# Ledger of designs, part 55: peptides against a protein of PDB entry 5EIB

Target 1, 366 residues: chain A of PDB entry 5EIB
Amino acid sequence: VDLEPGTMDSVRSGPFGQIFRPDNFVFGQSGAGNNWAKGHYTEGAELVDSVLDVVRKESESCDCLQGFQLTHSLGGGTGSGMGTLLISKIREEYPDRIMNTFSVMPSPKVSDTVVEPYNATLSVHQLVENTDETYCIDNEALYDICFRTLKLTTPTYGDLNHLVSATMSGVTTCLRFPGQLNADLRKLAVNMVPFPRLHFFMPGFAPLTSRGSQQYRALTVPELTQQMFDSKNMMAACDPRHGRYLTVAAIFRGRMSMKEVDEQMLNVQNKNSSYFVEWIPNNVKTAVCDIPPRGLKMSATFIGNSTAIQELFKRISEQFTAMFRRKAFLHWYTGEGMDEMEFTEAESNMNDLVSEYQQYQDATAD
Target 2, 366 residues: chain A of PDB entry 5EIB as posed
Amino acid sequence: VDLEPGTMDSVRSGPFGQIFRPDNFVFGQSGAGNNWAKGHYTEGAELVDSVLDVVRKESESCDCLQGFQLTHSLGGGTGSGMGTLLISKIREEYPDRIMNTFSVMPSPKVSDTVVEPYNATLSVHQLVENTDETYSIDNEALYDICFRTLKLTTPTYGDLNHLVSATMSGVTTCLRFPGQLNADLRKLAVNMVPFPRLHFFMPGFAPLTSRGSQQYRALTVPELTQQMFDSKNMMAACDPRHGRYLTVAAIFRGRMSMKEVDEQMLNVQNKNSSYFVEWIPNNVKTAVCDIPPRGLKMSATFIGNSTAIQELFKRISEQFTAMFRRKAFLHWYTGEGMDEMEFTEAESNMNDLVSEYQQYQDATAD

## One batch from the design tools (peptide; aimed at target 1 H125 E342 E345 S348)

Design b2_p20_6 (made by RFdiffusion4)
Pose (drawn by RFdiffusion4):
Structure b2_p20_6 (pose): chain A 366 residues (1-366), chain P 20 residues (1-20)
Amino acid sequence: as target 2 above (366 residues)
Amino acid sequence: SAAEERRAEVRERAEERLAA
């Protein structure tokens, strides 16, 4: 789905472009120009019922639908504006299904548009209310990993998407292969989301590799465990050691000692016990899958529900406030008939989300 | 709380807009 028609061509000319159902390409003529109001209201509303028809069709041909997963950026107009409209419409129509999103957060280091904080805040407001799980993929973190760790002086979207694709493969492994833990979206959600609004996850993986060089050695289980908890291996630009984990899911892929995995996971939990909330006993679940990802014999994927994610929302909120106080470009949004109070409503909801993460960060069992 | 009531009211307004 895109309001921009040129997106259809690039996907089709891609390696697996012909595998998609031709009828499932739903596109517009213009597209939103980084205007969330256009995406949602104006233009996305024009296009949205066509998308829902296709969604309804895919759903009726499902033996037992688990739910939906949406990939989109929060900084633009379509993936953000229309994407959250689609989520709201799907929530109305399929209220008992899990909604899961892979949402990419904007960063000034990657994109040169100052309205992106507007678009992201209006979107975060929708996701807080309407999604069950959201993987926070931070362009800030992706750029820093490519620039500082992978030493790519000029990171491209291809460089960033290599990190995203490795992460998405890792976090959906328990859904795609036989296993006991978090095997479906609802079970994963019940294990990861203690409070409905706090469903933004910090993904990480090890080893971090630059595409096309080179290899190995394969990591030891200790090396995997330590790297997957490392702040430098996170896809969100937050220091996990600045907050506390409410829940964690770890996924080890490849051939390895299950016993050694158990020992190392127990090791990181009790050497660093102060970083795991004490009022959620046994809040770290571990899954092993025998099939490694491509190019690797061993890998680990980390999914964290950490109070430190408030740093991501504080950064967006500060940029949003800096722009919104000067009312810059606000008429672009209200020109599409959007209420200015929707900006204030979204800002307040995001700041409420930050306060809630801090409340549980300071909470004690006493 | 007051913040929860405020958010409930904002949600209702948003649902109305979506239905419209």

Design b2_p20_6_s1 (made by RFdiffusion4, then SolubleMPNN; from b2_p20_6, 10 letters changed)
Fold by OpenDDE base, seed 1:
Structure b2_p20_6_s1 (fold): chain B 366 residues (1-366), chain A 20 residues (1-20)
Amino acid sequence: as target 1 above (366 residues)
Amino acid sequence: SAAEAAREAAREKEKARLKA
């Protein structure tokens, strides 16, 4: 789905374009112009019914519908505005199904789009209420990984998208292969989301590999375990050491000893015990899938529900506040029928989310 | 609920504007 035809033409003509049904390409002509309000109220609102018709058709063809998975950006107008409109409309029609998202967080290091803080804040307000599970894929973190860890002097969208693809492949492993931990979206939510609003995940991946750098040798289980808990491997720009893990899932892929995995996972938890809440029992889950990812002998994917993720939301909030106090570009949104009150409500809800994470960070076992 | 109602009202207003 897109409000612009060019993106969809690129997908259709791409190496995987044939895996999608032609009738499942729903697109507009005008785009959202990086305006959340155009995505949510105008251009996106005209297209949403056509998307819902496709969603219904595909849902009816499922033997066992678990839920929905959306991949979108929060900085643009389409992914943010229309994406959150779709989430809302799907939630209304399928209230008993899981809503999962891969939400790409904007960064000034990656994009010069000045209104991204508005689009992100308005989107987070929707995601807090209408998603069950949100993987925070932060362009700030992706850029920093590419630049500092992968030594790419000028990271491209191709480099960032490679990390996104590896992460998405890792976190969906248990859904794609039978007999794994968190084999369905609902079990994942039960294991990862102790509090309904606190459903924003910090993903991580090891080994970090760029497209074309065959040089990252297959790591050992100890090296994979150490890397996936390293703050430098997190796909969200926050330091886990500044917060506490509420819950963790680790997904290992490849031929390895389950015993060795369990030993290394116990060791890393013990070394990092101060960064876990003590009042959630059995809050670390581990899965091993014998099938490695393409091009790797083994990998580890990390899913963290950490109170440190508040650093990401604080960054967005600070950028939002700096713009909103000046009413910068606000007329672009109000001209699409938005009220200034909706900005204030979105800012408030995001600040409440930050406060909730802080409350659970400071909570002790009674 | 109040925020959702405000959003829905804004959507309907814009849908009406686009049809006019």
Scores: peptide ipSAE 0.022, ipTM 0.529, DockQ to the pose 0.100
OpenDDE base, seeds 2, 3, 4, 5: peptide ipSAE 0.000, 0.016, 0.018, 0.000; ipTM 0.311, 0.332, 0.476, 0.299; seed 3 fails the geometry check

Design b2_p20_6_s2 (made by RFdiffusion4, then SolubleMPNN; from b2_p20_6, 8 letters changed)
Fold by OpenDDE base, seed 2:
Structure b2_p20_6_s2 (fold): chain B 366 residues (1-366), chain A 20 residues (1-20)
Amino acid sequence: as target 1 above (366 residues)
Amino acid sequence: SAAAARRAAARARAAARLKA
């Protein structure tokens, strides 16, 4: 789905374009112009019914529909505005199904789109209310990983998207292969989301190795475990050491000892016990899939529900506030039929979310 | 115009959401 035809043509002409049904390409002509309001209220609202017709058709063809997975950006107009409109409409029609998102958070390090803080804040407001699980894929963190860890001097969207793809493949492993922990979206939600509003995840993938260091690195369970818990490996620009993990899932892939995995996972929890809440028992879950990802002997994927995620929301909130207090570019949104009150409500809800994370960070076992 | 009608509908949707 896109509000621009050129994106769809690029997907269709790409190496995997044939895996999608032609009738499932739904697109507009005008684009969203990086405006959430165009995505949500005007251009996207004209296209949404055609998308919902396809969603209904595909849902009816499912033997067992678990829920929906949306991949979108929060900085753009289509992914943010139309994406959140779709989430809302799908939630209305399928209230008993899981809504899962891969939400790409904007960063000034990656994009010069000045209104991204508005689009992100307006989107987060919708995600808080209408999703069950949201993987926070932060372009700032992806850029920093590419630059610092992968030693890429000029990270490209291709480099960032490679990390996104690896992460998405990792977190969906349990859904795609039989006999895994969190084998369905609802089980994942039950294990990862102790409080309904606190459903934003910090993903991570290991191994991440620079091309120059690949020849010197052994792929071992201890190294994978150490890397996936490293603050520098988080695909959300948050330091887990500044918060506490509510819940964690680790998905190992490849031929490895389950015993070694369990030992290393226990060791990392014990070493980092101060960074876990003590009042949620058995809050770390581990899965092992014997099938490695393509091109690797083994990997580990990390999913963290941490109160440190508030750092990401604070960054967006600060950027939002700095623009909104000046009423910068508001006429682009109000011209599409928005009220300033919707901005204030979105800001308030995101600040409430930050306060909730802080409350649970400071909570002790009574 | 079609654009004016779309903006009017958008305002109506925005107003409905702010009342809910």
Scores: peptide ipSAE 0.031, ipTM 0.658, DockQ to the pose 0.045
OpenDDE base, seeds 1, 3, 4, 5: peptide ipSAE 0.028, 0.006, 0.027, 0.028; ipTM 0.643, 0.330, 0.611, 0.641; seed 4 fails the geometry check

Design b2_p20_6_s3 (made by RFdiffusion4, then SolubleMPNN; from b2_p20_6, 6 letters changed)
Fold by OpenDDE base, seed 2:
Structure b2_p20_6_s3 (fold): chain B 366 residues (1-366), chain A 20 residues (1-20)
Amino acid sequence: as target 1 above (366 residues)
Amino acid sequence: SAAEERRERARERERRRLAA
């Protein structure tokens, strides 16, 4: 789905474009112009019914519909505005199904789009209310991984999207292969989301290795375990050491000893015990899939529900507030039928979410 | 809902803009 035809043509002409049904390409002509309000209220609202018709058709063809997965950016107008409109409309029609998102967070390090803080804040407000689980994929973290860990001097969108694709492949492993922990979206939500509003995940993928060192690095369970718990390996620009893990899932892929995985997972929890909440028992889940990802002997994917995710929301909130106080570009949104109150409500809800994460960070076992 | 009324008003504004 897109509000621009050119993106759909790129997908269709891509290496995997033939795996999608032609009738499932739904697109507009005008685009959103990086405006959330165009995506949510005008251009996106004209296209949404045609998308819902496709969603219904595909949902009816499912033997067992678990839920929906949306991949979108929060900085743009289409992914943020129309994406959150779609989430709302799908949730209204399928209230008993899981809404899962891969939400790409904007960063000034990656994009010069000045209105991204508005689009992100307005989107987060919708995601808090209308998703069950959201993977926070932060362009800032992706850029920093590319630069610092992968030793890329000038990270490209291709380099960032490679990390996104690896992460998405990792977190969906349990859904794609039988006999795994979290084999369905609902079970993942039950294991990862102790409180309904606190459904924002910090993903991570290992191994991440620079091209120059790749030949010298052994892929071992200890190294994978160490890397996936490293703050520098998080796909959200948050330091887990500044918060506490509510829940964690680790998904190992490849032929490895379950015993060695369990030992390393226990060791990393014990070393980092101060960074876990004590009042949620058995809050770390481990899965092992014998099937490695393409081109790797083994990998590990991390999913963290951490109170440190508030750092990401604080960053967006600070950028939002700096623009909103000046009423900068507000007329672009109000012209599309938005009220200034919607901005204040979205800011408030995101600040409430930050406060909720802080409350559970500071909570002690009674 | 107030959001639906805003959407409808926005659609009507855009329809007027495209018809002008």
Scores: peptide ipSAE 0.041, ipTM 0.717, DockQ to the pose 0.053
OpenDDE base, seeds 1, 3, 4, 5: peptide ipSAE 0.022, 0.005, 0.027, 0.031; ipTM 0.579, 0.298, 0.666, 0.672

Design b2_p20_6_s4 (made by RFdiffusion4, then SolubleMPNN; from b2_p20_6, 9 letters changed)
Fold by OpenDDE base, seed 5:
Structure b2_p20_6_s4 (fold): chain B 366 residues (1-366), chain A 20 residues (1-20)
Amino acid sequence: as target 1 above (366 residues)
Amino acid sequence: SAADRARAAAAERERARLAA
């Protein structure tokens, strides 16, 4: 789905364009112009019914519909505005199904789009209310990984999207292969989401290795485990050491010893025990899939529900507040029929979310 | 603590709700 036809042409002409049914390409003509309100109230609202018709058709063809997965950017107009409109409409029609998102968070290091803090804040407000689980894929973190870890001097969108694809492949492993932990979206929510609003995940992937070091790296269970829990490997720009894990899932892929995995997972929990809440029993889950990812002997994927995720929301909130106080570009949104009050409500809800994370972070002090 | 037990119970209620 896109509000611009050129994006669909690029997907269709791409290496995997033939995987998608032609009738499932739904697109507009005008685009959103990086405006959340165009995506949500005007251009997106004109297209949403056509998307819902496709969603219904595909849902009816499912033997067992678990829910929905949306991949979108929160910095743009289509992914943010129309994406959150779609989430709302799907939630209304399928209230008993899981809503899962891969939400790409904006960063000034990656994009010069000045209104990204508005689009992100307005989107987060919708995601708090209408999603059951959200993977926070932060362009800030992706850029830093590309630059510092992968030794890419000038990271491109292609480099960032490679990390996104590896992460998405990792977190969906248990859904794609039988007999695994979190084998469905609902089981994932049961294990990962102890409180309804606190459903924003920090993903991570290992191994991450620069091209120059690949030939010298031994892929071992201890090294995968160590890298997976390293703050520098998080796909959200948050330091887990500044918060506490509510829940964790680790997904190992490849031929390895289950005993060694269990030992290393126990060791990392014991070493980092101060960074876990003690009042949620069995809050770390581990899966091992014997099928490695393509081109790797083994990998590990991390999913963390940490109170440190508030650092991401604080960053967005600070940027939002700096623009909103000046009423900068506000007329672009209000001109599309949006009320200024919705900005204040979105800001308030995101600040409340930060406060909720902080409350559970501090909960051991009393 | 009593507060931790209350939080743990709340988390368990949410797990039960999602599992139903």
Scores: peptide ipSAE 0.526, ipTM 0.937, DockQ to the pose 0.039
OpenDDE base, seeds 1, 2, 3, 4: peptide ipSAE 0.000, 0.006, 0.005, 0.000; ipTM 0.308, 0.308, 0.368, 0.299

Design b2_p20_7 (made by RFdiffusion4)
Pose (drawn by RFdiffusion4):
Structure b2_p20_7 (pose): chain A 366 residues (1-366), chain P 20 residues (1-20)
Amino acid sequence: as target 2 above (366 residues)
Amino acid sequence: LKSATKDKAAAAARIARAEA
């Protein structure tokens, strides 16, 4: 789905472009120009019922639908504006299904548009209310990993998307292969989301590799465990050691000692016990899958529900406030008939989300 | 005016707290 028609061509000319159902391409003529109001209201509303028809069709041919997963950026107009409209319409029509999103957060280091904080805040407001699980993929973190760790002086979207694709493969492994833990979206959500609004996850993986060089050696289980908890291996630009884990899901892929995995996971939990909330006993679940990802014999994927993710929302909120106080470009949004109060409503909801993460960060069992 | 915010009571409560 895109309001921009040129997106259809690039996907089709891609390696697996012909494998998609031709009828499932739903596109507009213009597209939103980084205007969330256009995406949602204006233009996305024009296009949205066509998308829902296709969604309804894919759903009725499902033996037992688990739910939906949406990939989109929060900084633009279509993936953000229309994407959250689609989520709201799907929530109305399929209220008992899990909604799961892979949402990429904007960063000034990657994109040169100052309205992106507007678009992201309006979107975060919709996701807080309407999604069950959201993987926070931070362009800030992706750029820093490429620039500082992978030493790519000029990171491209291809460089960033290599990190995203490795992460998405890792976090959906328990859904795609036989296993006991978090095997479906609802079971994953019950294990990861203690409070409905706090469903933004910090993904990480190890080893971090630059695409096309080179290999190995394969990591030891200790090396995997330590790296997947490392702040430098997170896809969200937050220091996990600045907050506390409410829940964690760890996924080890490849051939390895299950016993050694158990010992190392127990080791990181009790050496660093102060970083795991004490009022959620046994809050770290571990899954092993025998099939490694491409190019690797061993890998680990980390999924964290950490109070430290408030740093991501504080950064967006600060940029949003800096722009919104001067009312810059606000007429672009209200020109599409959007209420200015919706800005204030979204800002307040995001700041309320930050306060809630801090409340549980300081909470004690006493 | 259009708005995608559905829970106006909760939004108003959050705004009041933010102003206080």

Design b2_p20_7_s1 (made by RFdiffusion4, then SolubleMPNN; from b2_p20_7, 9 letters changed)
Fold by OpenDDE base, seed 1:
Structure b2_p20_7_s1 (fold): chain B 366 residues (1-366), chain A 20 residues (1-20)
Amino acid sequence: as target 1 above (366 residues)
Amino acid sequence: MLTSTKDKEAAAAKIAKQLA
């Protein structure tokens, strides 16, 4: 789905364009112009029914519909505005199904789009209320991984998207292969989300490799485990050492000893025990899938529900507040039918979310 | 040690109530 035809044409002409049904390409002509309000109330609202018709058709063809997975950006107008509209409409029609998102967070290091803080804040407001699970894929973190860890002098969208694809492949492993931990979206939510609003995940991946790097360093289970818990491997721009893990899932892929995995996971938990909440017992879950990712002998994927994720929301909030106090660009949103009150409500809800994470970070067991 | 999911939920609910 896109409000621009060129994106869909790029997907269709791509190496994997044929895996999608032609009738499942729903697109507009005008785009959202990086405006959340165009995505949510005007251009996106005109297209949403056509998307819902496809969603219904595909849902009816499922033997067992678990839920929905949306991949979108929060900095643009389409992914943010129309994406959150779709989430709302799908939730209204399928209230008993899991809503999962892969939400790409904006960064001024990656994009020059000045209004990204508005689009992100308005989107987060919708995601707090209308998703069950949100993987925070932060362009800030992806850029920093590419530049600092992968030593890419000029990170490209291709480099960032490689990390995104590796992460998405990792976190969906349990859904795609039978007999795994978190084999369904609901079980993942039950294991990862102790409080309904606190459903924003910090993903991480090991080994970190560039798309062109042939030197797949054969990592050991100890090395994978250590890298997976390293703050530099997190795909969200927050330091887990500044917060506490509410819940963690670790997904190992490849031929390895389950015993060795369990031993290393116990060791890393003990080493990092100060970074876990003490009042959620057995809050770390581990899965091993014998099938490695393509091109790797083994990998590990991390899913963290951490109170440190508030650093990501604080960054967006600070940028939002700096613009909103000046009413900068606000007329582009109000001209699409938005009220200034919707901005204030979105800012408030995101700040409440930050406060909730902080409260649970500071909470002690009696 | 809280071992059951029910005990975890009860502990979380207790903490949530202390923070409210």
Scores: peptide ipSAE 0.032, ipTM 0.555, DockQ to the pose 0.028
OpenDDE base, seeds 2, 3, 4, 5: peptide ipSAE 0.014, 0.013, 0.000, 0.005; ipTM 0.409, 0.416, 0.280, 0.352; seed 2 fails the geometry check

Design b2_p20_7_s2 (made by RFdiffusion4, then SolubleMPNN; from b2_p20_7, 7 letters changed)
Fold by OpenDDE base, seed 3:
Structure b2_p20_7_s2 (fold): chain B 366 residues (1-366), chain A 20 residues (1-20)
Amino acid sequence: as target 1 above (366 residues)
Amino acid sequence: MLTATKDKARAAALIARQRA
C-alpha cells in the first residue's frame, strides 16, 4: 500500500514482486507530502476502504488468522498517517486479533524532513492505543550501526533496509517455523508485554559484521549471545544500561547446542542482572530454530521490552516541543482538517508513556 | 491506577498460565 504509484511499480518489478497478488497492490496518486494529516484524514482516508477490502479478502482466506503486521515509517506521511489510520480501522473490524507493527523511527541524521517529529508523535499516539506489539526500528540506530559497526562510510537506505530485513526475519522466525517458543503473535504478546501500553520493543541482531571482517569472525553461541545484548547492536537508539528490561526474547537460528544456548543465556542474564526488573520472574525467553538465515551459519535476534525505550520517545518529544511551541508548519496539518488539540493530546500521551516506563524502571520488589 | 503490586501479580499470573 502506498499513496504514490512509483513505490508499487518498484515492488512489482522487484525480485519478489511475483509473491504478491496483483490485486493486493493498492495505491494513490497524490502522495502524502510527508504530512501525517494527508495520510490520516484526506488522501489516506480516500484510499483506506480499498485497502480494507483487500484486508478482508485476505483475512477470509486464512485458516487461522492470528493478526496483522504493518511495516511503516513514522517520519513520512503515508506510513505514519495512513498506516495509523489502517491500524485503527483494522482494530475496529478485528478487535480480537493481534496488531503488530514494525515502526521505523525518524532521525535527523538520515532525513531532512523537518516535520518528522510531528508525524512521529501523532503516530506514537495511535500506536500506544491501537497496537499490541511494536518493534521500534530507529533510523538513527541503523545509521550508527552501518557507519560504526559495518564500516559503511556513506550508509544508504538500502543498507538500513538490509538491517531492517534481517531483524524482521529474526523476530518472525518463531511464527514461520513450527515447534518454537512464541509460535504465535498472541503468545509473543503474553510473554513480552506485561503492561498493555508498554508494548514497544527494542530489537537487536547478531552477527553484525563489516564486509572486511567477515572472513575473520567465528560465529559461536557465546559471541552471538554477547553481541545481541550489546547496546551497539540495538536497532533502537537507546542504551539498555539506562533502563531495565521488563521482558526479553532471544531467537537463535542455525545448528547449535540447546545446552550451550541455555548456558550462555543464563550467563548473560546473571552478568546483566542489574538491568532486569527483579519482580518479573522468568522474563527472558529463548528459542532455537535449526534453520539459519540465508547467508549465515547462525544468528541471534534480540527482542527487548526495556524502560530505556523512553530515551527514543524523549528525543521525539523534545523535537516535537521545539517546533510546536512556535506553531511551525502547523498550517499544513490544520489545513487537512486537524485540530491543534490533537497535537497536544499526542504529546501528552507520549509523555505519559515515558512516565509509565520510568515508574516501572524505579519500581522495586515490595 | 492499579498498584505496582497488582500489576506485578497480574504479570506473574500471565507468565504462569503459559507454562501450563
Scores: peptide ipSAE 0.015, ipTM 0.371, DockQ to the pose 0.025
OpenDDE base, seeds 1, 2, 4, 5: peptide ipSAE 0.006, 0.006, 0.012, 0.000; ipTM 0.348, 0.364, 0.401, 0.366; seeds 2, 5 fail the geometry check

Design b2_p20_7_s3 (made by RFdiffusion4, then SolubleMPNN; from b2_p20_7, 6 letters changed)
Fold by OpenDDE base, seed 5:
Structure b2_p20_7_s3 (fold): chain B 366 residues (1-366), chain A 20 residues (1-20)
Amino acid sequence: as target 1 above (366 residues)
Amino acid sequence: MKTATKDKAAAAAKIAKQQA
């Protein structure tokens, strides 16, 4: 789905363009112009029914519909505005199904789009209410990984999207292969989301290795475990050491000893015990899939529900507040039929979310 | 205090129910 036809042509001409049914390409003509309100109230609203017709048709073809997965950016107008409109409409029609998102967070290091803080804040407001699970994939963190860890001097969107693809492949491993932990979206939500509003995840991936170091790196379970819990490997720009984990899932892939995995996972929990809440018993889950990812012997994917995710929301909130106090570009949104009150509501709800994370961070065992 | 304790208990119960 896109509000621009050129994006669909790029997908069709791509290496995997033929895997999608032609009838499932829904696109507009005008685009959103990086405006959330165009995506949500005008251009996106004209297209949404055509998307819902496709969603219904595909849902009816499922033997067992678990839920929906959306991949979108929160900085652009289509991914943010139309993406959140679609989430709302799908939630209304399928209230008993899981809504899962891969939400790409904007960063000034990656994009010069001035209005990204508005688009992100308005999107987060919708995601808090209408999603069950949200993987926070932060362009800030992806850029820092590309630059510092992968030693790419000028990270491209292609380099960032490679990390996104690796992360998405990792977190969906349990859904794609039978007999795994979190084998369905509902089980994942029950394991990972102790409180309904606190459903934003920090994904991480190992191994992350620069091209120059790949030849010398042995892939071992201890190294994967250590790197997976390293703040530098988080795909969200927050330090887990500044918060506490509510829940964790670790997904190992490849031929390895289950015993060695369990030993290393116990060791890393014990070493980092201060960074876990003590009042949630057995809050770390581990899965091992014998099938490695393409081109690797072994990998590990991390899913963290941490109160440190508030650092991401604080960053967006600070940028939003600095623009909104000046009423900068506000007329571009209100001109599309949006109320100024929705900005204040979105800001308030995101600040409430930050306060909720802080409350659970500070919560001691009674 | 009392609200946080109730929420902690609910969270712990939710996670425990899936291990059974």
Scores: peptide ipSAE 0.031, ipTM 0.616, DockQ to the pose 0.025
OpenDDE base, seeds 1, 2, 3, 4: peptide ipSAE 0.006, 0.000, 0.000, 0.011; ipTM 0.429, 0.308, 0.433, 0.448

